# Designs tried in a protein design run: peptides against a protein of PDB entry 3HTU. Part 1

Scores and structures below are computed, not measured.

Target 1, 75 residues: chain A of PDB entry 3HTU
Amino acid sequence: RRPEEWGKLIYQWVSRSGQNNSVFTLYELTNGEDTEDEEFHGLDEATLLRALQALQQEHKAEIITVSDGRGVKFF
Unless a header shows other numbers, all headers, positions and changes below count from the first letter of the chain.
Peptide ipSAE is a variant of ipSAE made for these designs: the mean of its two directions, with the distance scale d0 fixed at 1.0 Angstrom where the peptide's residues are scored. Compare it only between designs on the same protein; published cut-offs may not carry over.
A fold fails the geometry check if it doesn't show the stated peptide or something in it is severely misdrawn.

## One batch from the design tools (peptide; aimed at target 1 F24 F75)

Design b1_p8_1 (made by RFdiffusion4)
Pose (drawn by RFdiffusion4):
Structure b1_p8_1 (pose): chain A 75 residues (1-75), chain P 8 residues (1-8)
Amino acid sequence: as target 1 above (75 residues)
Amino acid sequence: PASFTYTP
């Protein structure tokens, strides 16, 4: 599955829960306790990063750099 | 959600 297909699914999960301006770590998206039964749970950080970059190009997300890791804010 | 906040 390509980066942008994951991006669509990631964006849909965020939008439907009312988290449209929420900040997430990349880890919590693929490994956190809220996304355990989500389809993207277990996705590697490299593919996730690429899916997030596709969303950023669509102005749907902003990737945050915080020293020892990565996060993201959704719009 | 993360334990921190971010403003663009």

Design b1_p8_1_s1 (made by RFdiffusion4, then SolubleMPNN; from b1_p8_1, 4 letters changed)
Fold by OpenDDE base, seed 4:
Structure b1_p8_1_s1 (fold): chain B 75 residues (1-75), chain A 8 residues (1-8)
Amino acid sequence: as target 1 above (75 residues)
Amino acid sequence: PADFSYES
């Protein structure tokens, strides 16, 4: 899958589960319990970042970095 | 969901 395709899957999960406006750590998205049944569970961080960047371009997400910490907020 | 600490 292309990064933008992964982004679509991730955002679909966010939308369907009512997680809009929520903030996640990158680890939480791909390794957390809440996404164990999702296709993107276990996705490598590099690909995840590209997927989120694609969503960011569409104003559907914002990658946040504070004091070397990273997360993502979905809209 | 996470707080503003996020992951380092």
Scores: peptide ipSAE 0.079, ipTM 0.700, DockQ to the pose 0.301
OpenDDE base, seeds 1, 2, 3, 5: peptide ipSAE 0.078, 0.076, 0.078, 0.078; ipTM 0.701, 0.696, 0.701, 0.698

Design b1_p8_1_s2 (made by RFdiffusion4, then SolubleMPNN; from b1_p8_1 with T7E P8S)
Fold by OpenDDE base, seed 3:
Parts: C-alpha cells; structure tokens; sequence
Structure b1_p8_1_s2 (fold): chain B 75 residues (1-75), chain A 8 residues (1-8)
C-alpha cells in the first residue's frame, strides 16, 4: 500500500470509531489496544508518518512534533 | 519535554 492508502485506512478508523478531534502518539496508532484489529496495526513508523503527512495535506490531521516525541491530532 | 496521551 502507498502512504496515502494507509492514510485512508487510518482516517476511516478515526471516523468510524469516533476518534475525530482526538490526539494520539504515533505509537498508540500502530501499537495501541484500540487499533489491534486494524490493518495498520504494526505499521512501521516511517510509513505511518508518510501516511499521516498525506492526511495532513488534506487537512484531516496535524502532526505535532515536540522536543522529544511526536503525536497527531485528527480532524 | 511534552508527552502525548490518548484524548478526545
């Protein structure tokens, strides 16, 4: 799958599960309990980041970068 | 440094 395709799957989950406006660490998205049944669970961080960047381009997410860590807010 | 937790 291409990054944008992963982004689509991730956003579909966000929408279906009512996680819009929620904030997650990148780890929670791919390794958390809430996404265990999702195809993107276990996705490598590099690909995840690219997927989120694709969503960010569509204004569906905002990647938050701090001194030590990153997260994402979905819209 | 700031950290994140699940929130909605």
Amino acid sequence: as target 1 above (75 residues)
Amino acid sequence: PASFTYES
Scores: peptide ipSAE 0.061, ipTM 0.682, DockQ to the pose 0.192
OpenDDE base, seeds 1, 2, 4, 5: peptide ipSAE 0.049, 0.061, 0.054, 0.062; ipTM 0.659, 0.693, 0.658, 0.690; seeds 1, 5 fail the geometry check

Design b1_p8_1_s3 (made by RFdiffusion4, then SolubleMPNN; from b1_p8_1, 3 letters changed)
Fold by OpenDDE base, seed 5:
Structure b1_p8_1_s3 (fold): chain B 75 residues (1-75), chain A 8 residues (1-8)
Amino acid sequence: as target 1 above (75 residues)
Amino acid sequence: PASFSYSS
């Protein structure tokens, strides 16, 4: 899959899972309990980042970097 | 502690 294809899968999960939260660490997306059944679970962080960057270009996500971590906010 | 946290 291309990064943008991964991004689509990730965004679909975020949008359809009924979750009311939209902020995740990168680790939570690929290693968290809530995504264990998703195809993108276990995805390497480098590929995940590229996927999220694709979503960011579409204004569907914002990658956040702070002093003690990285995360993503979905829109 | 993480700056971000996801909770269902």
Scores: peptide ipSAE 0.090, ipTM 0.696, DockQ to the pose 0.176
OpenDDE base, seeds 1, 2, 3, 4: peptide ipSAE 0.081, 0.083, 0.082, 0.088; ipTM 0.707, 0.707, 0.707, 0.704

Design b1_p8_1_s4 (made by RFdiffusion4, then SolubleMPNN; from b1_p8_1, 3 letters changed)
Fold by OpenDDE base, seed 3:
Structure b1_p8_1_s4 (fold): chain B 75 residues (1-75), chain A 8 residues (1-8)
Amino acid sequence: as target 1 above (75 residues)
Amino acid sequence: PASFSYES
């Protein structure tokens, strides 16, 4: 799958599960309990980041980068 | 993993 396709799957989960306006660490998205049944569970961080960047371009997400980690807010 | 998070 292309990053944009992964982004679509991730955002679909966010919307359908009612997680809109939520903040996640990158780890929670791909390794968390809430996404265990999702196709993107276990996705490598590099690909995940590219997927989120695609969503960010569409103003559907905002990647948060701080000195002690990274997260993402969905809209 | 980072610590900051907020899940609706």
Scores: peptide ipSAE 0.060, ipTM 0.692, DockQ to the pose 0.236
OpenDDE base, seeds 1, 2, 4, 5: peptide ipSAE 0.055, 0.059, 0.058, 0.059; ipTM 0.679, 0.691, 0.688, 0.688

Design b1_p8_2 (made by RFdiffusion4)
Pose (drawn by RFdiffusion4):
Structure b1_p8_2 (pose): chain A 75 residues (1-75), chain P 8 residues (1-8)
Amino acid sequence: as target 1 above (75 residues)
Amino acid sequence: PAPFSYTS
């Protein structure tokens, strides 16, 4: 599955829960306790990063750099 | 949600 297909799925999960301006770590998206039964749970950070970059190009997400890791804000 | 906040 390509980066942008994961991006669409990630974006749909965020939009439907009312988290349209929420900030997430990349880890919590693929390994957190809220996304355990989500389809993208277990996705590697490299592919997730690319899916997020596709969303950023669509102005649907902003990747945050915080020293020892990565996060993202969704719009 | 993350353990921190962010302003765009």

Design b1_p8_2_s1 (made by RFdiffusion4, then SolubleMPNN; from b1_p8_2, 4 letters changed)
Fold by OpenDDE base, seed 1:
Structure b1_p8_2_s1 (fold): chain B 75 residues (1-75), chain A 8 residues (1-8)
Amino acid sequence: as target 1 above (75 residues)
Amino acid sequence: MASFSYEP
């Protein structure tokens, strides 16, 4: 899958599960309990980041990178 | 598991 395709799957989950306007750590998205049944569970962080960047271009997500961690906010 | 807090 291309990054934008992963992004689509991720955002579909966000939308269906009512997680819009929620903040996640990158680890939480791919390794957390809430996404265990999702195709993107276990996705490597590098690919995840590219997927999220695609969503960010569409103003559907904001990647948060701070000195003490990283996360993403979905809209 | 890692925790995260953010305020714009």
Scores: peptide ipSAE 0.077, ipTM 0.701, DockQ to the pose 0.360
OpenDDE base, seeds 2, 3, 4, 5: peptide ipSAE 0.068, 0.062, 0.056, 0.068; ipTM 0.696, 0.676, 0.683, 0.678

Design b1_p8_2_s2 (made by RFdiffusion4, then SolubleMPNN; from b1_p8_2, 3 letters changed)
Fold by OpenDDE base, seed 3:
Formats: structure tokens, C-alpha cells, sequence
Structure b1_p8_2_s2 (fold): chain B 75 residues (1-75), chain A 8 residues (1-8)
């Protein structure tokens, strides 16, 4: 799958599960309990980041990078 | 696991 396709799957989960306007660490998205049954669970961070960047371009997410970690806010 | 707090 292309990053944009992964992004679509991730955002679909966010929307359908009512997680809009919530913040996640990158780890929670791919390794958390809430996404264990999702296709993107276990996705490598590099690909995840590209997927989220695609969503960010569409104003559906905002990647948050701080010295002590990274996260993402969905809209 | 990790936690994250966001402030704008």
C-alpha cells in the first residue's frame, strides 16, 4: 500500500470509532490495544509517518514533534 | 506504552 492508502485506512478507523479530535502517540496507533484488529497495526514508523503526512496535507491530522517524542492529532 | 499531552 502507498502512504496515502494507509492514511485513508487510519483515518477511516479514526472516524468510524469516534476518535476524531483526539491525540495519539505514534506508538499507540500501531502498537496500542485499540488498534490491534486494524490492518495498520504493526506498521513501521517510517511508513506511518508518511501516511500521517498525507493526511496532514488534507488537514485531517497534525503531526506533533517535540524533543521527547512525536504524536498526532486527528480532526 | 507511552503517553502524550498536547497544548497549543
Amino acid sequence: as target 1 above (75 residues)
Amino acid sequence: MASFSYSS
Scores: peptide ipSAE 0.079, ipTM 0.709, DockQ to the pose 0.397
OpenDDE base, seeds 1, 2, 4, 5: peptide ipSAE 0.077, 0.072, 0.056, 0.078; ipTM 0.710, 0.705, 0.683, 0.710

Design b1_p8_2_s3 (made by RFdiffusion4, then SolubleMPNN; from b1_p8_2, 3 letters changed)
Fold by OpenDDE base, seed 1:
Structure b1_p8_2_s3 (fold): chain B 75 residues (1-75), chain A 8 residues (1-8)
Amino acid sequence: as target 1 above (75 residues)
Amino acid sequence: MANFSYSS
């Protein structure tokens, strides 16, 4: 899958899952219990970042960098 | 492989 395709799957999950939180750690997206049934579970970080960057270009997400790591906010 | 956390 292309990064854009992964991004689409991730965003679809965010949109349809009824998650009340729009901010996730990168770990939560690919290793969390909430995404165990998703195809993107277990996705490597590099590919995840590319996917999120694709969403960011579409203004659907923002990768957040803090002193202790990174997360992502979905819009 | 490093995993990242987020603190608001």
Scores: peptide ipSAE 0.067, ipTM 0.696, DockQ to the pose 0.119
OpenDDE base, seeds 2, 3, 4, 5: peptide ipSAE 0.058, 0.061, 0.060, 0.062; ipTM 0.680, 0.685, 0.685, 0.694

Design b1_p8_2_s4 (made by RFdiffusion4, then SolubleMPNN; from b1_p8_2, 3 letters changed)
Fold by OpenDDE base, seed 5:
Structure b1_p8_2_s4 (fold): chain B 75 residues (1-75), chain A 8 residues (1-8)
Amino acid sequence: as target 1 above (75 residues)
Amino acid sequence: MADFSYDS
């Protein structure tokens, strides 16, 4: 899958589960219990970042990079 | 800002 396709799957999960405006760590998205049944569970971080960057270009997500870690907010 | 130190 292309990063944009992964982004679509991730955003579909966020939207359908009603978690828009939620904030996640990257770890929570791919390793958390809430996403265990999703295809993107276990996705490598590099591909995840590219997927989220694609969503960010569409104004559907904001990647948060701070000195104490990274996360993402979905819109 | 949220604490993202849990990120791996």
Scores: peptide ipSAE 0.060, ipTM 0.713, DockQ to the pose 0.102
OpenDDE base, seeds 1, 2, 3, 4: peptide ipSAE 0.053, 0.058, 0.054, 0.057; ipTM 0.699, 0.708, 0.690, 0.708

Design b1_p8_3 (made by RFdiffusion4)
Pose (drawn by RFdiffusion4):
Structure b1_p8_3 (pose): chain A 75 residues (1-75), chain P 8 residues (1-8)
Amino acid sequence: as target 1 above (75 residues)
Amino acid sequence: STASLPAP
């Protein structure tokens, strides 16, 4: 599955829950306890990072750099 | 889960 297809699924999960301005770690998206039964749970950070970059190009997300890791804000 | 990180 390509980066942007994950990106569409990631974006749909965020939008439907009312988290349209929420900030997430990349880890919590693929490994957190809220996303356990989500389809993207277990996705590697590299592919996730690319899916997020595709969303950023669509102005649907902003990747945050915080020293020892990565996060993302959704719009 | 959500996280408290510096964000716009």

Design b1_p8_3_s1 (made by RFdiffusion4, then SolubleMPNN; from b1_p8_3, 3 letters changed)
Fold by OpenDDE base, seed 3:
Structure b1_p8_3_s1 (fold): chain B 75 residues (1-75), chain A 8 residues (1-8)
Amino acid sequence: as target 1 above (75 residues)
Amino acid sequence: MTADLPAS
């Protein structure tokens, strides 16, 4: 899958599970208990980041990068 | 940005 395709799957989960407006660490998205049954569980961080960047371009997510942490907020 | 979240 291409990054944008992963992004679509991730956002579909966010929407269908009612996680819109929620904030996640990148780890929680791919390694958390809440996504264990999702196809993107276990996705490498590099690909995840590209997927999230695709969503960010669509204003569906905001990647939060601070000096001592990183996460993402979905809209 | 909404919060300072820990890195993966």
Scores: peptide ipSAE 0.092, ipTM 0.715, DockQ to the pose 0.117
OpenDDE base, seeds 1, 2, 4, 5: peptide ipSAE 0.087, 0.087, 0.089, 0.088; ipTM 0.715, 0.708, 0.712, 0.708

Design b1_p8_3_s2 (made by RFdiffusion4, then SolubleMPNN; from b1_p8_3, 3 letters changed)
Fold by OpenDDE base, seed 3:
Structure b1_p8_3_s2 (fold): chain B 75 residues (1-75), chain A 8 residues (1-8)
Amino acid sequence: as target 1 above (75 residues)
Amino acid sequence: MTANLPAS
């Protein structure tokens, strides 16, 4: 899958599970308990980041990157 | 959990 395709799957989960307007660490999205049954669970961080960047371009997410951690807010 | 999440 391409990053944008992963982004679509991730956002579909966010929407269907009612996680819109929620904030996650990148780790929680791919390694957390809440996504254990999702296809994107276990996805490498590099690909995840590209997927989220695709969503960010669509104004569906905002990647939070500061000196001490990274996360993402979904809209 | 989001304890280590950066401020936004």
Scores: peptide ipSAE 0.123, ipTM 0.739, DockQ to the pose 0.410
OpenDDE base, seeds 1, 2, 4, 5: peptide ipSAE 0.118, 0.113, 0.109, 0.119; ipTM 0.742, 0.737, 0.735, 0.743

Design b1_p8_3_s3 (made by RFdiffusion4, then SolubleMPNN; from b1_p8_3, 4 letters changed)
Fold by OpenDDE base, seed 3:
Order: sequence, then structure tokens, then C-alpha cells
Structure b1_p8_3_s3 (fold): chain B 75 residues (1-75), chain A 8 residues (1-8)
Amino acid sequence: as target 1 above (75 residues)
Amino acid sequence: MEADLPAS
């Protein structure tokens, strides 16, 4: 799958599960209990980041980068 | 669960 396709799957989960307007660490998205049954669980961070960047371009997410970590907020 | 990030 291309990053954009992963982004679509991730956002579909966010929307269908009522996680809009929620904040996640990148780790939670791919390694958390909430996404264990999702296809993107276990996705490598590099690909995840590209997927989120695609969503960010569509104003569906905002990647948060701080000195001690990273996260993402979905809209 | 939702994370509590410093930047948020």
C-alpha cells in the first residue's frame, strides 16, 4: 500500500470508531491496544509518518513534534 | 486511549 492508502485506512478507523478530535502518540496508533485488530497495526513508523503527512495535507490530521516525542491529532 | 502530549 502507498502512504496515502494507509492514511485512508487510518482515518476510516478514526472516523468509524469515534476517535475524531483525539490525540495519539505514533506508538499508540501502531502498537496500542485500541488498534490491535486494524490492518495498520504494526506499521513501521516511517510509513506511518508518510501516511499521516498525507492526511495532514488534507487537514484531517496534525502531526505534533516536540523535543521529547511526536504525536498526531485527528480532526 | 487518547494520549496527553505536552504540545496539546
Scores: peptide ipSAE 0.087, ipTM 0.729, DockQ to the pose 0.610
OpenDDE base, seeds 1, 2, 4, 5: peptide ipSAE 0.083, 0.083, 0.072, 0.081; ipTM 0.724, 0.727, 0.725, 0.723

Design b1_p8_4 (made by RFdiffusion4; failed a check: a repeat of another design)
Pose (drawn by RFdiffusion4):
Structure b1_p8_4 (pose): chain A 75 residues (1-75), chain P 8 residues (1-8)
Amino acid sequence: as target 1 above (75 residues)
Amino acid sequence: PASFTYTP
């Protein structure tokens, strides 16, 4: 599955729960306790990063750099 | 959600 297909799914999960301005770590998206039964749970950070970059190009997300890791804010 | 906040 390509980066942008994961991106659509990631974006749909965020939009439907009312988290349209929420900030997430990349780890919590693929390994957190809220996303355990989500389809993208277990996705590697490299592919997730690319899916997020696709969302950023669509102005649907902003990737945050915080020293020892990565996060993202969704719009 | 993360334990921190971010303002663009």

Design b1_p8_4_s1 (made by RFdiffusion4, then SolubleMPNN; from b1_p8_4, 4 letters changed)
Fold by OpenDDE base, seed 5:
Structure b1_p8_4_s1 (fold): chain B 75 residues (1-75), chain A 8 residues (1-8)
Amino acid sequence: as target 1 above (75 residues)
Amino acid sequence: PADFSYSS
């Protein structure tokens, strides 16, 4: 899958689960319990970042970087 | 969901 395709799957999950406007760590998106049944579970961080960057270009997500971690907010 | 305490 291309990054934008992964982004679509991730955003679909966010929307289906009613978690828009929520903030996630990158880890919990791909390794958390809530996404265990999703195709993007276990996705490597590099690919995840590219997927989220694709969503960010569409104003559907914002990647948040702090000194000791990263997260993403979905819109 | 996180509470503004982020990790990779």
Scores: peptide ipSAE 0.090, ipTM 0.733, DockQ to the pose 0.336
OpenDDE base, seeds 1, 2, 3, 4: peptide ipSAE 0.088, 0.086, 0.088, 0.087; ipTM 0.733, 0.726, 0.732, 0.731

Design b1_p8_4_s2 (made by RFdiffusion4, then SolubleMPNN; from b1_p8_4, 3 letters changed)
Fold by OpenDDE base, seed 5:
Structure b1_p8_4_s2 (fold): chain B 75 residues (1-75), chain A 8 residues (1-8)
Amino acid sequence: as target 1 above (75 residues)
Amino acid sequence: PASFSYSS
């Protein structure tokens, strides 16, 4: 899959899972309990980042970097 | 502690 294809899968999960939260660490997306059944679970962080960057270009996500971590906010 | 946290 291309990064943008991964991004689509990730965004679909975020949008359809009924979750009311939209902020995740990168680790939570690929290693968290809530995504264990998703195809993108276990995805390497480098590929995940590229996927999220694709979503960011579409204004569907914002990658956040702070002093003690990285995360993503979905829109 | 993480700056971000996801909770269902």
Scores: peptide ipSAE 0.090, ipTM 0.696, DockQ to the pose 0.175
OpenDDE base, seeds 1, 2, 3, 4: peptide ipSAE 0.081, 0.083, 0.082, 0.088; ipTM 0.707, 0.707, 0.707, 0.704

Design b1_p8_4_s3 (made by RFdiffusion4, then SolubleMPNN; from b1_p8_4, 4 letters changed)
Fold by OpenDDE base, seed 4:
Structure b1_p8_4_s3 (fold): chain B 75 residues (1-75), chain A 8 residues (1-8)
Amino acid sequence: as target 1 above (75 residues)
Amino acid sequence: PADFSYES
């Protein structure tokens, strides 16, 4: 899958589960319990970042970095 | 969901 395709899957999960406006750590998205049944569970961080960047371009997400910490907020 | 600490 292309990064933008992964982004679509991730955002679909966010939308369907009512997680809009929520903030996640990158680890939480791909390794957390809440996404164990999702296709993107276990996705490598590099690909995840590209997927989120694609969503960011569409104003559907914002990658946040504070004091070397990273997360993502979905809209 | 996470707080503003996020992951380092």
Scores: peptide ipSAE 0.079, ipTM 0.700, DockQ to the pose 0.293
OpenDDE base, seeds 1, 2, 3, 5: peptide ipSAE 0.078, 0.076, 0.078, 0.078; ipTM 0.701, 0.696, 0.701, 0.698

Design b1_p8_4_s4 (made by RFdiffusion4, then SolubleMPNN; from b1_p8_4 with S3D T7E)
Fold by OpenDDE base, seed 5:
Structure b1_p8_4_s4 (fold): chain B 75 residues (1-75), chain A 8 residues (1-8)
Amino acid sequence: as target 1 above (75 residues)
Amino acid sequence: PADFTYEP
């Protein structure tokens, strides 16, 4: 899958589960219990970041990179 | 959550 396709799957999960406006760590998305049934569970971080960047271009997510960590907010 | 969470 392309990063954009992964982004679509991730955003679909966020949207269908009613979690828009929620903030996640990258770990929560790919390793958390809440996403165990999702295809993107276990996705490598590099691909995840590219997927989220694609969503960010669409204004559907905002990647937050601070000196002490990283996260993503979905809109 | 509405507030920021992060991983190292």
Scores: peptide ipSAE 0.055, ipTM 0.673, DockQ to the pose 0.233
OpenDDE base, seeds 1, 2, 3, 4: peptide ipSAE 0.046, 0.055, 0.052, 0.048; ipTM 0.668, 0.676, 0.695, 0.673

Design b1_p8_5 (made by RFdiffusion4; failed a check: a repeat of another design)
Pose (drawn by RFdiffusion4):
Structure b1_p8_5 (pose): chain A 75 residues (1-75), chain P 8 residues (1-8)
Amino acid sequence: as target 1 above (75 residues)
Amino acid sequence: PASFTYTP
């Protein structure tokens, strides 16, 4: 599955829950306790990072750099 | 959600 297909699925989960301006760590998206039964749970951080970069190009997300890791804000 | 906030 390509980066942008994960990107559509990630974006849909965020939008439907009313988290349209929420900030997430990349870890919590693929390994957190809220996304356990989500389809993208277990996705590697490299592919997730690319899916997020595709969303950023669509102005649907902003990747945040915080020293020892990565996060993301969705729009 | 993360334990921190971010303003663009």

Design b1_p8_5_s1 (made by RFdiffusion4, then SolubleMPNN; from b1_p8_5, 3 letters changed)
Fold by OpenDDE base, seed 3:
Structure b1_p8_5_s1 (fold): chain B 75 residues (1-75), chain A 8 residues (1-8)
Amino acid sequence: as target 1 above (75 residues)
Amino acid sequence: PADFSYEP
């Protein structure tokens, strides 16, 4: 899958599960309990980041980079 | 879904 396709799957989960306007760590998205049944569970961070960047271009997400880590907010 | 955790 291309990063954009992963982004679509991730956003679909966010929307269907009512997680819009929520903030996640990158770890929670790919390693958390809430996404264990999702295809993107276990996705490598590099690909995840590219997927989120694609969503960011569509104004569907905002990647938050702080000194102590990274997160993402979905819209 | 709230607290930020350090991620290398």
Scores: peptide ipSAE 0.069, ipTM 0.704, DockQ to the pose 0.229
OpenDDE base, seeds 1, 2, 4, 5: peptide ipSAE 0.064, 0.065, 0.051, 0.048; ipTM 0.682, 0.693, 0.684, 0.664

Design b1_p8_5_s2 (made by RFdiffusion4, then SolubleMPNN; from b1_p8_5, 3 letters changed)
Fold by OpenDDE base, seed 1:
Structure b1_p8_5_s2 (fold): chain B 75 residues (1-75), chain A 8 residues (1-8)
Amino acid sequence: as target 1 above (75 residues)
Amino acid sequence: PADFTYES
């Protein structure tokens, strides 16, 4: 899958689960209990970032990068 | 989901 395709799957989950306007750590997105049944569970961080960047281009997500960690906010 | 917490 291309990054934008992964992004689509991720955002579909966010939308269907009613978690828009929520903030996630990158870890809980791909390794958390809430996404265990999702195809993107276990996705490597590098690919995840590219997927999220694709969503960010569409203004559907905002990657939060701070000196002490990272997260993502979905809109 | 987190409350503006970050993966460190």
Scores: peptide ipSAE 0.067, ipTM 0.682, DockQ to the pose 0.359
OpenDDE base, seeds 2, 3, 4, 5: peptide ipSAE 0.056, 0.057, 0.057, 0.057; ipTM 0.675, 0.674, 0.674, 0.678

Design b1_p8_5_s3 (made by RFdiffusion4, then SolubleMPNN; from b1_p8_5, 4 letters changed)
Fold by OpenDDE base, seed 5:
Structure b1_p8_5_s3 (fold): chain B 75 residues (1-75), chain A 8 residues (1-8)
Amino acid sequence: as target 1 above (75 residues)
Amino acid sequence: PADFSYSS
């Protein structure tokens, strides 16, 4: 899958689960319990970042970087 | 969901 395709799957999950406007760590998106049944579970961080960057270009997500971690907010 | 305490 291309990054934008992964982004679509991730955003679909966010929307289906009613978690828009929520903030996630990158880890919990791909390794958390809530996404265990999703195709993007276990996705490597590099690919995840590219997927989220694709969503960010569409104003559907914002990647948040702090000194000791990263997260993403979905819109 | 996180509470503004982020990790990779």
Scores: peptide ipSAE 0.090, ipTM 0.733, DockQ to the pose 0.336
OpenDDE base, seeds 1, 2, 3, 4: peptide ipSAE 0.088, 0.086, 0.088, 0.087; ipTM 0.733, 0.726, 0.732, 0.731

Design b1_p8_5_s4 (made by RFdiffusion4, then SolubleMPNN; from b1_p8_5, 4 letters changed)
Fold by OpenDDE base, seed 4:
Structure b1_p8_5_s4 (fold): chain B 75 residues (1-75), chain A 8 residues (1-8)
Amino acid sequence: as target 1 above (75 residues)
Amino acid sequence: PADFSYES
């Protein structure tokens, strides 16, 4: 899958589960319990970042970095 | 969901 395709899957999960406006750590998205049944569970961080960047371009997400910490907020 | 600490 292309990064933008992964982004679509991730955002679909966010939308369907009512997680809009929520903030996640990158680890939480791909390794957390809440996404164990999702296709993107276990996705490598590099690909995840590209997927989120694609969503960011569409104003559907914002990658946040504070004091070397990273997360993502979905809209 | 996470707080503003996020992951380092």
Scores: peptide ipSAE 0.079, ipTM 0.700, DockQ to the pose 0.293
OpenDDE base, seeds 1, 2, 3, 5: peptide ipSAE 0.078, 0.076, 0.078, 0.078; ipTM 0.701, 0.696, 0.701, 0.698

Design b1_p8_6 (made by RFdiffusion4)
Pose (drawn by RFdiffusion4):
Structure b1_p8_6 (pose): chain A 75 residues (1-75), chain P 8 residues (1-8)
Amino acid sequence: as target 1 above (75 residues)
Amino acid sequence: PTSLTYTS
């Protein structure tokens, strides 16, 4: 599955829960306790990063760099 | 969601 197909799914999960301006770590998206029964749970950070970059090009997300890791804000 | 506060 390509980066942008994951991006659509990631974006749909965020939008439907009312988290349209929420900030997430990349880890919590693929390994957190809120996304355990989500389809993208277990996705590697490299593919996730690429899916997030596709969302950023669509102005749907902003990737945050915080020293020892990565996060993301969704719009 | 994380506890991190971020302003765009």

Design b1_p8_6_s1 (made by RFdiffusion4, then SolubleMPNN; from b1_p8_6, 4 letters changed)
Fold by OpenDDE base, seed 3:
Structure b1_p8_6_s1 (fold): chain B 75 residues (1-75), chain A 8 residues (1-8)
Amino acid sequence: as target 1 above (75 residues)
Amino acid sequence: PSSLEYEP
């Protein structure tokens, strides 16, 4: 899958599960309990980041990068 | 939902 395709899957989960307007760590998205049954569970961080960047271009997500970590807010 | 583990 391309990063954009992963982004689509991720956002579909966000939308269907009512996680819009929520903040996640990158770890929670791919390693958390809430996404254990999702196809993107276990996705490598590099690909995840590219997927989220694609969503960010569509104004569906905002990647938060700080000195001590990274997260993402979905809209 | 919102992550309580993330603190910017």
Scores: peptide ipSAE 0.123, ipTM 0.751, DockQ to the pose 0.328
OpenDDE base, seeds 1, 2, 4, 5: peptide ipSAE 0.094, 0.109, 0.100, 0.108; ipTM 0.745, 0.741, 0.743, 0.736; seed 5 fails the geometry check

Design b1_p8_6_s2 (made by RFdiffusion4, then SolubleMPNN; from b1_p8_6, 3 letters changed)
Fold by OpenDDE base, seed 4:
Structure b1_p8_6_s2 (fold): chain B 75 residues (1-75), chain A 8 residues (1-8)
Amino acid sequence: as target 1 above (75 residues)
Amino acid sequence: PSSLVYTP
């Protein structure tokens, strides 16, 4: 899958589960209990980041990078 | 969901 395809799957989960406007750590998305049944569970961080960057270009997400921390807010 | 950004 291409990054934008992964982004689509991730956003679909966020939307269908009613978690828009929520903040997630990158770890929660790929390693959390809430996403255990999702295809993107276990996705490597590098690919995840590219997927989120694709969503960010569409104004559907905002990647948060602070000192010693990273996360993402979905809209 | 979390209110905090991940920190190692």
Scores: peptide ipSAE 0.116, ipTM 0.720, DockQ to the pose 0.340
OpenDDE base, seeds 1, 2, 3, 5: peptide ipSAE 0.090, 0.105, 0.089, 0.114; ipTM 0.736, 0.730, 0.730, 0.725

